# Peptides against a protein of PDB entry 6RGO, part 39

Target 1, 392 residues: chain A of PDB entry 6RGO
Amino acid sequence: MALKLLGFNQDATCFSVISSNKGVTIYNCDPFGKCFELEKSTSNDEELDFLVEMLFSTSLIAVVDKTIGASKRKKLKIVNTKRKATICELTFPHEIMDVIMNRKIICVVLKSDQIFVYDISCMKLLRTIDVRGEKLKSTSKFRNSEAVGDIGVRVSLSTDNNSILCYSSYSKSDKENAPLNDIVVFDALKCIQINVLPAVHQSNIVCIACSPDGMLMATASEKGTIIRVFKTIDTENDEPILVNEFRRGSRPSRISEMKFNHDNTLLACVGESDTIHIFALPVTTTEADANEDDTLQQSSHSLSSSINGLQYISKGLANRFGKIIVSKIPTQSQQRHVAYIKIPENAKYRIGFPKDTTNTIHICGEDGNYLVYSIPRNEVGPCTLVKSNTFD

## One batch from the design tools (peptide)

Design b1_p15_2_s4 (made by RFdiffusion4, then SolubleMPNN; from b1_p15_2, 6 letters changed)
Fold by OpenDDE base, seed 3:
Structure b1_p15_2_s4 (fold): chain B 392 residues (1-392), chain A 15 residues (1-15)
Amino acid sequence: as target 1 above (392 residues)
Amino acid sequence: DDEEFAEKILENLEK
């Protein structure tokens, strides 16, 4: 049967798939089994396409029928899975490209590069974000959607109640083909822009992940060779907002998904390559436990060596050129993966981190495999398979 | 419970 993966929920307790014969199926991870099925509305041999976002392990799902020819690509349905009933339906002016949610917020991304932010509790519109801005409305040549790789706005939402929304935005370059290489950090509850990260990649951003707490964000470009991790908030302490740069590989390969684990110690990525990569994040040791004690009086021998005048490039020029956030970190600091999983070539996989086990990763494939891996802590190497199940 | 929370949301959206 042809399977299409929709992904894991926020805590990796469930995952969603499209089966060509059945429609949408939601699986529970533990105990493994079907928990919900949404039958296809049409008997046609049309390739089924859906967006399904589940609110954790609950009876609340958001569904968009994206099937070609379906008059439903502009409709968001809130469904009660216990009742098998549509509770709410919203219609948008444009096709829905993505839907993300947490306990507070639903964000709906449109083909128009608009993000609609809703309070989930009442489906009240809090904000419409127009990522193109007013200037680009005149040159709206609808990008012909036929390119399977169409570069649209990417979004990620924190799974916590802070509801930090990270999205890709167009660079302020007067070029007709401005890349989607800026990131905006947005408080979705307060509807306030927190930060703007200009030119985080040279090409369009195709994948974004927000940490569960919204404090970190990972980005990948169309090249998928470098993953960058940023703080979402500017810290007062002049600390670099770019905290990590990871090398996935030397060959270009599209990254389809990235996720942080629940304690921000790991970042996983999956895509078109035969390998899921897992990177370790440095734990920010809060310097709280620097005990005051050892006043060792090491004698100040005054070696007066003539430090030649490296000109202080004055702090003043940094204000005029918008924060060059991507100073060329010397190529020396590019960390590689600490762990990996080999997957079948050309198999699409999705990833999830369970909440209760920071060193476990859930993966599922369009090959019908649901796999649980243990991540090694002290060694660079392959993950160990702990559990396997099959689905169809 | 997250389910009790989701049920309250669903009940609120039905009104």
Scores: peptide ipSAE 0.583, ipTM 0.955, DockQ to the pose 0.940
Fold by OpenDDE base, seed 1:
Structure b1_p15_2_s4 (fold): chain B 392 residues (1-392), chain A 15 residues (1-15)
Amino acid sequence: as target 1 above (392 residues)
Amino acid sequence: DDEEFAEKILENLEK
């Protein structure tokens, strides 16, 4: 059967799949099993396409049927999975491209490069963000989106109640074909822009991940060779703070998904490559008061990678033409993965981090495998398979 | 509970 992965929920307790024969199925991770099924509404052999966003492990899901007819692709349904009932339906002017939510906010991304921000508790529209409207009213030739790969506005939302929204925006270049290589950081509750990160990549951004607390953001371009991690809110001399630059590989490969773990110590990425990469983030040691006494010399040989404070002296060579040249971190200082998982070639995988086990990763494949891996703490190497289940 | 919270949202959206 052809499976299409929709992904994990926010805490990796559930994942959603499309089965060509059944429609949408939601699986619980532990205990492993089906928890919800949305039956195929039509007997036609049409390729099923859905968006499904689940509010954690709850009975609340947002569903978009992208399969049949241009009218359904513009409809967001809020569904109660326990009742198997549509509770409310919203219709948009354009096709829905993405839906993301947390306990406060639901964001709907349209093919028009608009983001609709709603209060989830009452479905009240808080803001419409027009990502194109901030670009000069150059004649909106809708890029015929058919031929150039899926270049649209990308979004990520913090899973906490602060509801930090990160989205890709068009650079202010006077060129008709400006890349989606800027990031805007937006407070979705207050409906205010809080930061702008200009030209974070040389090409369009295709993947964004916000940390659970909204304090960090990871970005990847169409090249997928470098992942950059920035602070979302904090700036240094009105410039964006680059926290990390990771090298996924030397060969171009699309990154489809990135996730932070719940304590911001790990960043995972998956895509078209045979490898899931896991990177370690610097632990911001909160200066816990060094109460002197307990000299338990557990010689944890912490791999003190000497974080020689690369004072990113942003030598803002403000060259007269306003191009913020993001200082290329020397290729030698690019961090590699600390752990990896090998996956079958041509199998699409999705990733999730469970809340209670910061060194565990959940993965699921279009091959019908749900896998739980343990991440090594003290060595660079492969993850260890802990649990395996199959789904159809 | 997140489920009780979701049920309360769903009940508010039914009105």
Scores: peptide ipSAE 0.588, ipTM 0.956, DockQ to the pose 0.937
Fold by OpenDDE base, seed 4:
Structure b1_p15_2_s4 (fold): chain B 392 residues (1-392), chain A 15 residues (1-15)
Amino acid sequence: as target 1 above (392 residues)
Amino acid sequence: DDEEFAEKILENLEK
């Protein structure tokens, strides 16, 4: 049967699939099994298209039926899975392209490059972000977005209650075809822009991941060769902080999804390549745990080894157009993956990191495989398969 | 509990 993956929920406890014969199925990861089915409303051999976003492991899901009629593609349904009932329906002026949520916020992305931000608790509209309108304030020209179905506003939301929203925006360049290569960091609760990362790539951003705590963001362009990791909130001299630059590969390949693990120590990416790549992030020692009171005086000599870290200030060519974030990281020091998973060529996979096990990754494929891998801690190498299940 | 939280949301959206 043709399966289409919708992806994992926020904590990788569930994943959603479209089956051509059944409609939408949600699987629980542990114990593995079907937890919800949404039957196909039509007997026609039409290709099923849905958006499904689940609130963690709960009975609350958001559903968009994109299969039939231009009107349905504009409707968001909040569904109680226990009751199998639509409890709320919202209609939008344009087709829904994406839906993301956490315990506080639902964000709805439209084909119009608008983001509607809702309080999940009452479905009150908090903000409409008009990414095109922001562009038009800077650049008088509409991009006809119709021609390249793959290039639109990308979003990612922190899974915590701080509700940090990262989205792609148009560069302020006077070019008619300004790329979606800026990132805006937005506090979705306060409805304020907190940071702007200009020109994080040379081409359109096609993938964004926010960390669970909202402190980090990963970005990939259409080339998918370089992944950049930034701090979301923190700045250095009003400039964005590039934490990491990872090389996925030398050949262009689209990245479809990226995710951080729960403790921000790992970043995984998946896409059109035969390989899921897992990168190690530097552990930011939060200074917080230093306050335990233990009085022991021992006088050990602080050898102040002055490691003169050569700040290679790559002189970014400040051409007259906005400061491109020139990687401060030399191209030779671009970190490679620390771990990998081989997947079948042409199989679409989705990834998720469970909360309870920072060195475990969940993956699922349109081939009907749900796989759990252990990530090696101390060695660069393949992940070890721990659990395998099949679904239809 | 996330389910109790979701149920409260669902009940609030039914009104």
Scores: peptide ipSAE 0.596, ipTM 0.957, DockQ to the pose 0.892
Fold by OpenDDE base, seed 2:
Structure b1_p15_2_s4 (fold): chain B 392 residues (1-392), chain A 15 residues (1-15)
Amino acid sequence: as target 1 above (392 residues)
Amino acid sequence: DDEEFAEKILENLEK
């Protein structure tokens, strides 16, 4: 059967799949089993496509039927899974490309490069962000909608109540084909822009991950060779703070998903490669708790991996045009993965980090495998398989 | 509880 993965919810307690025979199925991770099913509305042999976003493990889901020929690609449905009923329906002017949510906010991304920000509690529109609007002073040429392949606005939302929204934006270059290589950091509750990270990659950004607390952001371009991690809010001398630069690989390969774990100590990435990579982040000790002098010499041998001082080369060479070019970290100072998982080359996988176990990762594949791995703490190596289940 | 919160949202959106 053809399976299509929709992904994990925010805390990796559930995942969603499209089955060519059944429609949308939501699985619970522990205990493993089906918790919801949305049947096919049509008997046609059309390839099913859906967006499904869950509010954690709750009965609230957002659903978009993206099936070809379905006049539903512009409709967001809020569904109560316990009642199997549509509670709210919103219609948009353009096709829905993505939907993300937390306990406060729903963001809807359109093919028009618009982001609609809603208060989830009442579905009140808080803001429309037009990512093209700052550029539209020049060419009203709709990019021929057919040739705009998989390149669009990318978004990520913090899972906390602060509701930090990170999105890709077009660089202020006068070139008609400016890349989506800027990042905007947005407070989705206050509806204010809080930071802008210019030209974080040379090509379009295709993947963004926000940390659960909204304090960190990871970015990857179409090349998928380098992942950059930035602070979202904090700046140094009005310049963006680059925390890490990771090397996924030497060959170009698309990254489809990245996620931080709950405590911001790990970043995982998955995509078109045979390998899920897991990177370690430096624990930023906030200096705030330095005052309690409690001399508990617990010799936690922190793996002082010799993170050779990534000097914050905040030497933004201000090129003559005031563009902060994030200086490429020398290839020798680029960090590699600390752990990995081998996956089948032809199977798309999705990743999730459970809240309660910072060293565990959940993965699911279009091959029908749900797998739980333990991440090694003290060594660089493969993850250990802890649990496996199959789904159809 | 997240479910009680979701139920309150769903009840508010049904009105």
Scores: peptide ipSAE 0.587, ipTM 0.956, DockQ to the pose 0.892

## One batch from the design tools (peptide)

Design b1_p16_1 (made by RFdiffusion4)
Fold by OpenDDE base, seed 1:
Structure b1_p16_1 (fold): chain B 392 residues (1-392), chain A 16 residues (1-16)
Amino acid sequence: as target 1 above (392 residues)
Amino acid sequence: SEEEEFAEEIIEKLEE
């Protein structure tokens, strides 16, 4: 049967899949098993397409049926899974492209490049962000959406209560064809822009990950060769702080998903390649814990010591056209993965990090495999398979 | 879980 992966929830305790025959199924990771099913409402042989966003391991899900008819593709349902009942229904002016949530906020991304921000507790609209609207004041040309490929606004939301929303935005260039290569950092609770990171890549951003605490953001372009990690809120001399630049590979390959682990020590990426890459992040010691005098000389030569995180002040090289371009870290300073997982080249995988075990990664495939891997700490190498389950 | 309790409170408010 054709499976389509919807992904893991925020803490990787559940994952969602579309089965061609069953509809949407949500699985628990541990104990492994089916926890919810949304039955296929139609007998038609139409390819099932859904968005499902689950609030952690709760009975609260957001669902969009993208399978049949333009009306369903514009409809968000909030569903109580325990009651199998729709408790709230919202209709949007355009097709829903993405839905993301945490304990406080639901963000709905439309095909119009609008982001609707809701207070989840009452489904009140807090803000409509029009990512095109700042640009449309100059050029009324509706780009026929058909000729611009699978490039839209990308979003990521912190899983904490701070509700830091990172989204891709169009560069302020007067060019009709400005790429989605800027990032806006937005406080979704206060409905304010916190930061704007201009031209973080040369091409459109296709993947964004926010850290659980909202303090870090990872970005990848259409090339998927370089992943950049920035501070979200902090700036140095009004310039964006580039924390890391990772090299996934030398060959272009689309990154479909990135995730931070819960302690911001690891960043994983998956996409069209046969390899999930896991990168180590420097532990940002917050200056606050420097006061506890605890003299425990545990001589563990963690390989972390040799990466003096040279805060490469990304001196935005103003190019000859006054555009601030994030300075590229020299290719020699680009970090490689610390760990990897080999996956089938033709199978799409999704990734998640469990909260309680920072050195494990959950993965699931359209091949019907749910896999738990242990991430090596002290060596660069393959992850070790710890658990495997199958689903259909 | 704290998340389930929080989600139950949201569900209750959305069902009213």
Scores: peptide ipSAE 0.464, ipTM 0.934, DockQ to the pose 0.877
Fold by OpenDDE base, seed 3:
Structure b1_p16_1 (fold): chain B 392 residues (1-392), chain A 16 residues (1-16)
Amino acid sequence: as target 1 above (392 residues)
Amino acid sequence: SEEEEFAEEIIEKLEE
């Protein structure tokens, strides 16, 4: 059967798929099995397309029917899976492109480059973010070119209660085709812009991941060769906002998904390539008072030495040219993956990190495979397959 | 779980 993957929930306890014959199915990861099915409402041989966002392993889901010909692409349904009932239905002025949620917030991304931020507890609209801003309203003929369908606002939300929303924004360049290469960091609860990261890539940002705690953000451009990791908040200490730069590969390849693990020690990426890449993040040892004594010379080769090439353009020059966040980092400072998983080249995969096992990754494929891998800690190498299941 | 309880509270509030 043709399967389409929707993804894992926030803690990788469940994943959602579209089956051409059945509609939407949600699987539990452990014990492995079907936990919910949304039946196909139409007998037509139309290719099913849905957005489904699940609130952890709960009975609360958000659903958008994006099927071609369905007048439902502008409708968000909140569904109780235990009752199989729609609790709430919202209609938007434009097609829904993405839906993300946590315990506090639902964000709805529209084809108009608008983000609607809701309080989940009452479905009250907290903010409408217009990413195009007022100036572009006059001259933006809708990019009616079908070929531009994949370049839109990208979003990621922290899974915690801090509800840090990261989204791609248009650069302030007077060019008619300004790239979506800025990042805005937004407190979704307070509805306050925390930070703006200008020109984090040379081309449009196509993938964003926020850490579970909202303290880190990863970005990838259309090239998908470099992944950058940033702090979401400017620390008072003159610490670089850019904390890591990872090289996925030398060849361009689209990254479809990135995720941090629950302790911010790993970043995984998946996309059109035959390889899931896993990168190690430097553990920011908070200098807790390491009292003097125990001389255990574990040679933690501090990978700290190679980041020295970030020329701090002093605060004084930043006022004239804006925050140049991306200085030319020497190509030698780009870290490779620490672990990898080989996947079929033509199968789309999704990734998830379980909460309880920071060195385990869950993956699922449109080939009908659900796989659990152990991530090596002490060596650069392949992940080890721990568990496998199949679904249809 | 705490998350199931929290989601049940949200569901109850949205069904009222």
Scores: peptide ipSAE 0.451, ipTM 0.932, DockQ to the pose 0.881
Fold by OpenDDE base, seed 5:
Structure b1_p16_1 (fold): chain B 392 residues (1-392), chain A 16 residues (1-16)
Amino acid sequence: as target 1 above (392 residues)
Amino acid sequence: SEEEEFAEEIIEKLEE
């Protein structure tokens, strides 16, 4: 049977899949098993396509039936899984491309490059963000987005209550063909733009990850060779703070998903390559108040490999239009992975970080494998398989 | 869990 992975929930306690014969199935990770099944609404032998966004392990899910020929691609359903009932239905003017949620906010991304921001508690529309509208004030021509398949607005939302929304936007260039290579940071609760990171890549951004606390953001372009990590809110001299630049590989490969762990110490990425890469982030030593006291000399030579990542303040080359192009950090300062997982070639995988175990990663594949790996702390190497389950 | 209670409150408000 063809499986299609939808992904993990926010804390990697559940994942969702499409089975061609059954419809949508949600699995619990521990104890491993089916927790919900949404039956196929159509008797036709059409290839099933769905969006499913979960609110953690709760009975609240958002569902979009994207199946070809279904007049449902513009409908968001909020479903109570305990009652097996649709509790809310919203209809949009355009096809739904993505849905993301936390405890406070639902964001709906349309094929029109609009983001609808809702208060989840009452499904009240807080904001419509028109990502094209900022461009249309300068260029009257709607790009017929029909011809360039997979290029659309990308979004990521913090899993905390601060509800920091990061989205890709069109660079203000006089070129009709401006790339989606700006990032906007938006407070989804207050409906305020916090920051704009101009031209963070040379090509369209295809993957974004926000940290759980909303303080960090990772970005990847169509090339998928370099991942950049920025601070979301803080700026230095009104310029974006580039915290890290990671090299996934030398060959172009699409990155489909990135995730931070709960404490912002790790960033994982997965895509079309045979390897999941895990990168270490510098621990921001919060200045623990140096309260004075006791001398206990425990000489644990922690091999703090002080990756003194020289904060190359990438002086953004102000392009002639006052836009800071984030210059690539010199190849010598590009960090590699600290850990990796080998996956089958051509298998699509999804990734999730559990909340309680910062050195554990959950992965699932369209090959029907759910796998739990331990991440090595003090050495560069492969992750160790801890648990495996299969699903159909 | 606190998350289940919160989701139940949302569900109740959306069913009214």
Scores: peptide ipSAE 0.418, ipTM 0.924, DockQ to the pose 0.890
Fold by OpenDDE base, seed 2:
Structure b1_p16_1 (fold): chain B 392 residues (1-392), chain A 16 residues (1-16)
Amino acid sequence: as target 1 above (392 residues)
Amino acid sequence: SEEEEFAEEIIEKLEE
């Protein structure tokens, strides 16, 4: 059967798939099993296409049926899975490209490069972000986005209540073909722009991940060779802080998904390559106020030894024109993965990090495999398979 | 869970 992966929920307790025969199925990861099934509305052998976003392990899901007709592609349904009932329906002016949510907000990304931000508790519109309208203050005509195939606004949302929204924006360059290579950091609750990271890549950003707490973000371009990690809110001398620059590979390959683990110590990436890469992040010791006394020798088995080469290249040479020249870390000093998983060629995989186990990763494939891996802590090497299940 | 309770509160408000 043809499977299409929709992905994991926020805490990797569930994942969603499209089965060509059944419709949408949501699986629970532990215990492994079907939680919910959305049956096909049509008996036709039509290729099913859906967006499904689940609020953690709850009965609340957002669904977009993209299978047939331009009208369905513009409808968001909020569904109670316990009752199998649509509780809210919203219609948008353009096709829905993505839907993301947390406990506080739902964001809807349109093909028009608009982001609609809603208060999830009442489905009230808080903000419409027009990513093109910000560009159109420069003289660039609406290129009919019909011809720009797979390049659109990318979004990621923190899973916490702070609701930090990171999205790709067009560079301020007067060039008609300005790339989507800026990042905007947005407080989705207050509807305030917090930060702007200009020209984080040379080409369009095709993948973005926000950390669960919203303090970090990872970006990858169409080349997918380099991943950059930035602080979202914090700045140094009004300039963005580059925390890490990782090398996924030497060959161009699209990254389809990136995720942080719950404690911001790991970043995983997956895409068109035969390898899931896992990178270690430096533990930013927040200076917790060192009240002196309690010498509890928690043996922090610090991954300290291999990370010592991270000079904070905080010194972006601010060129006289306010362009942050992200210093190209020399190819030799670019950090590689600390762990990896080999996946079948031509199988699309999705990744998730469970909340309770910082060294475990969940993966699922369009090959019908759900796999749980243990991530090595003290060595660079392959992840160890801990659990496997199959789905159809 | 806190998430289930929150989702139930949202569901109740959206069903009214």
Scores: peptide ipSAE 0.462, ipTM 0.934, DockQ to the pose 0.872

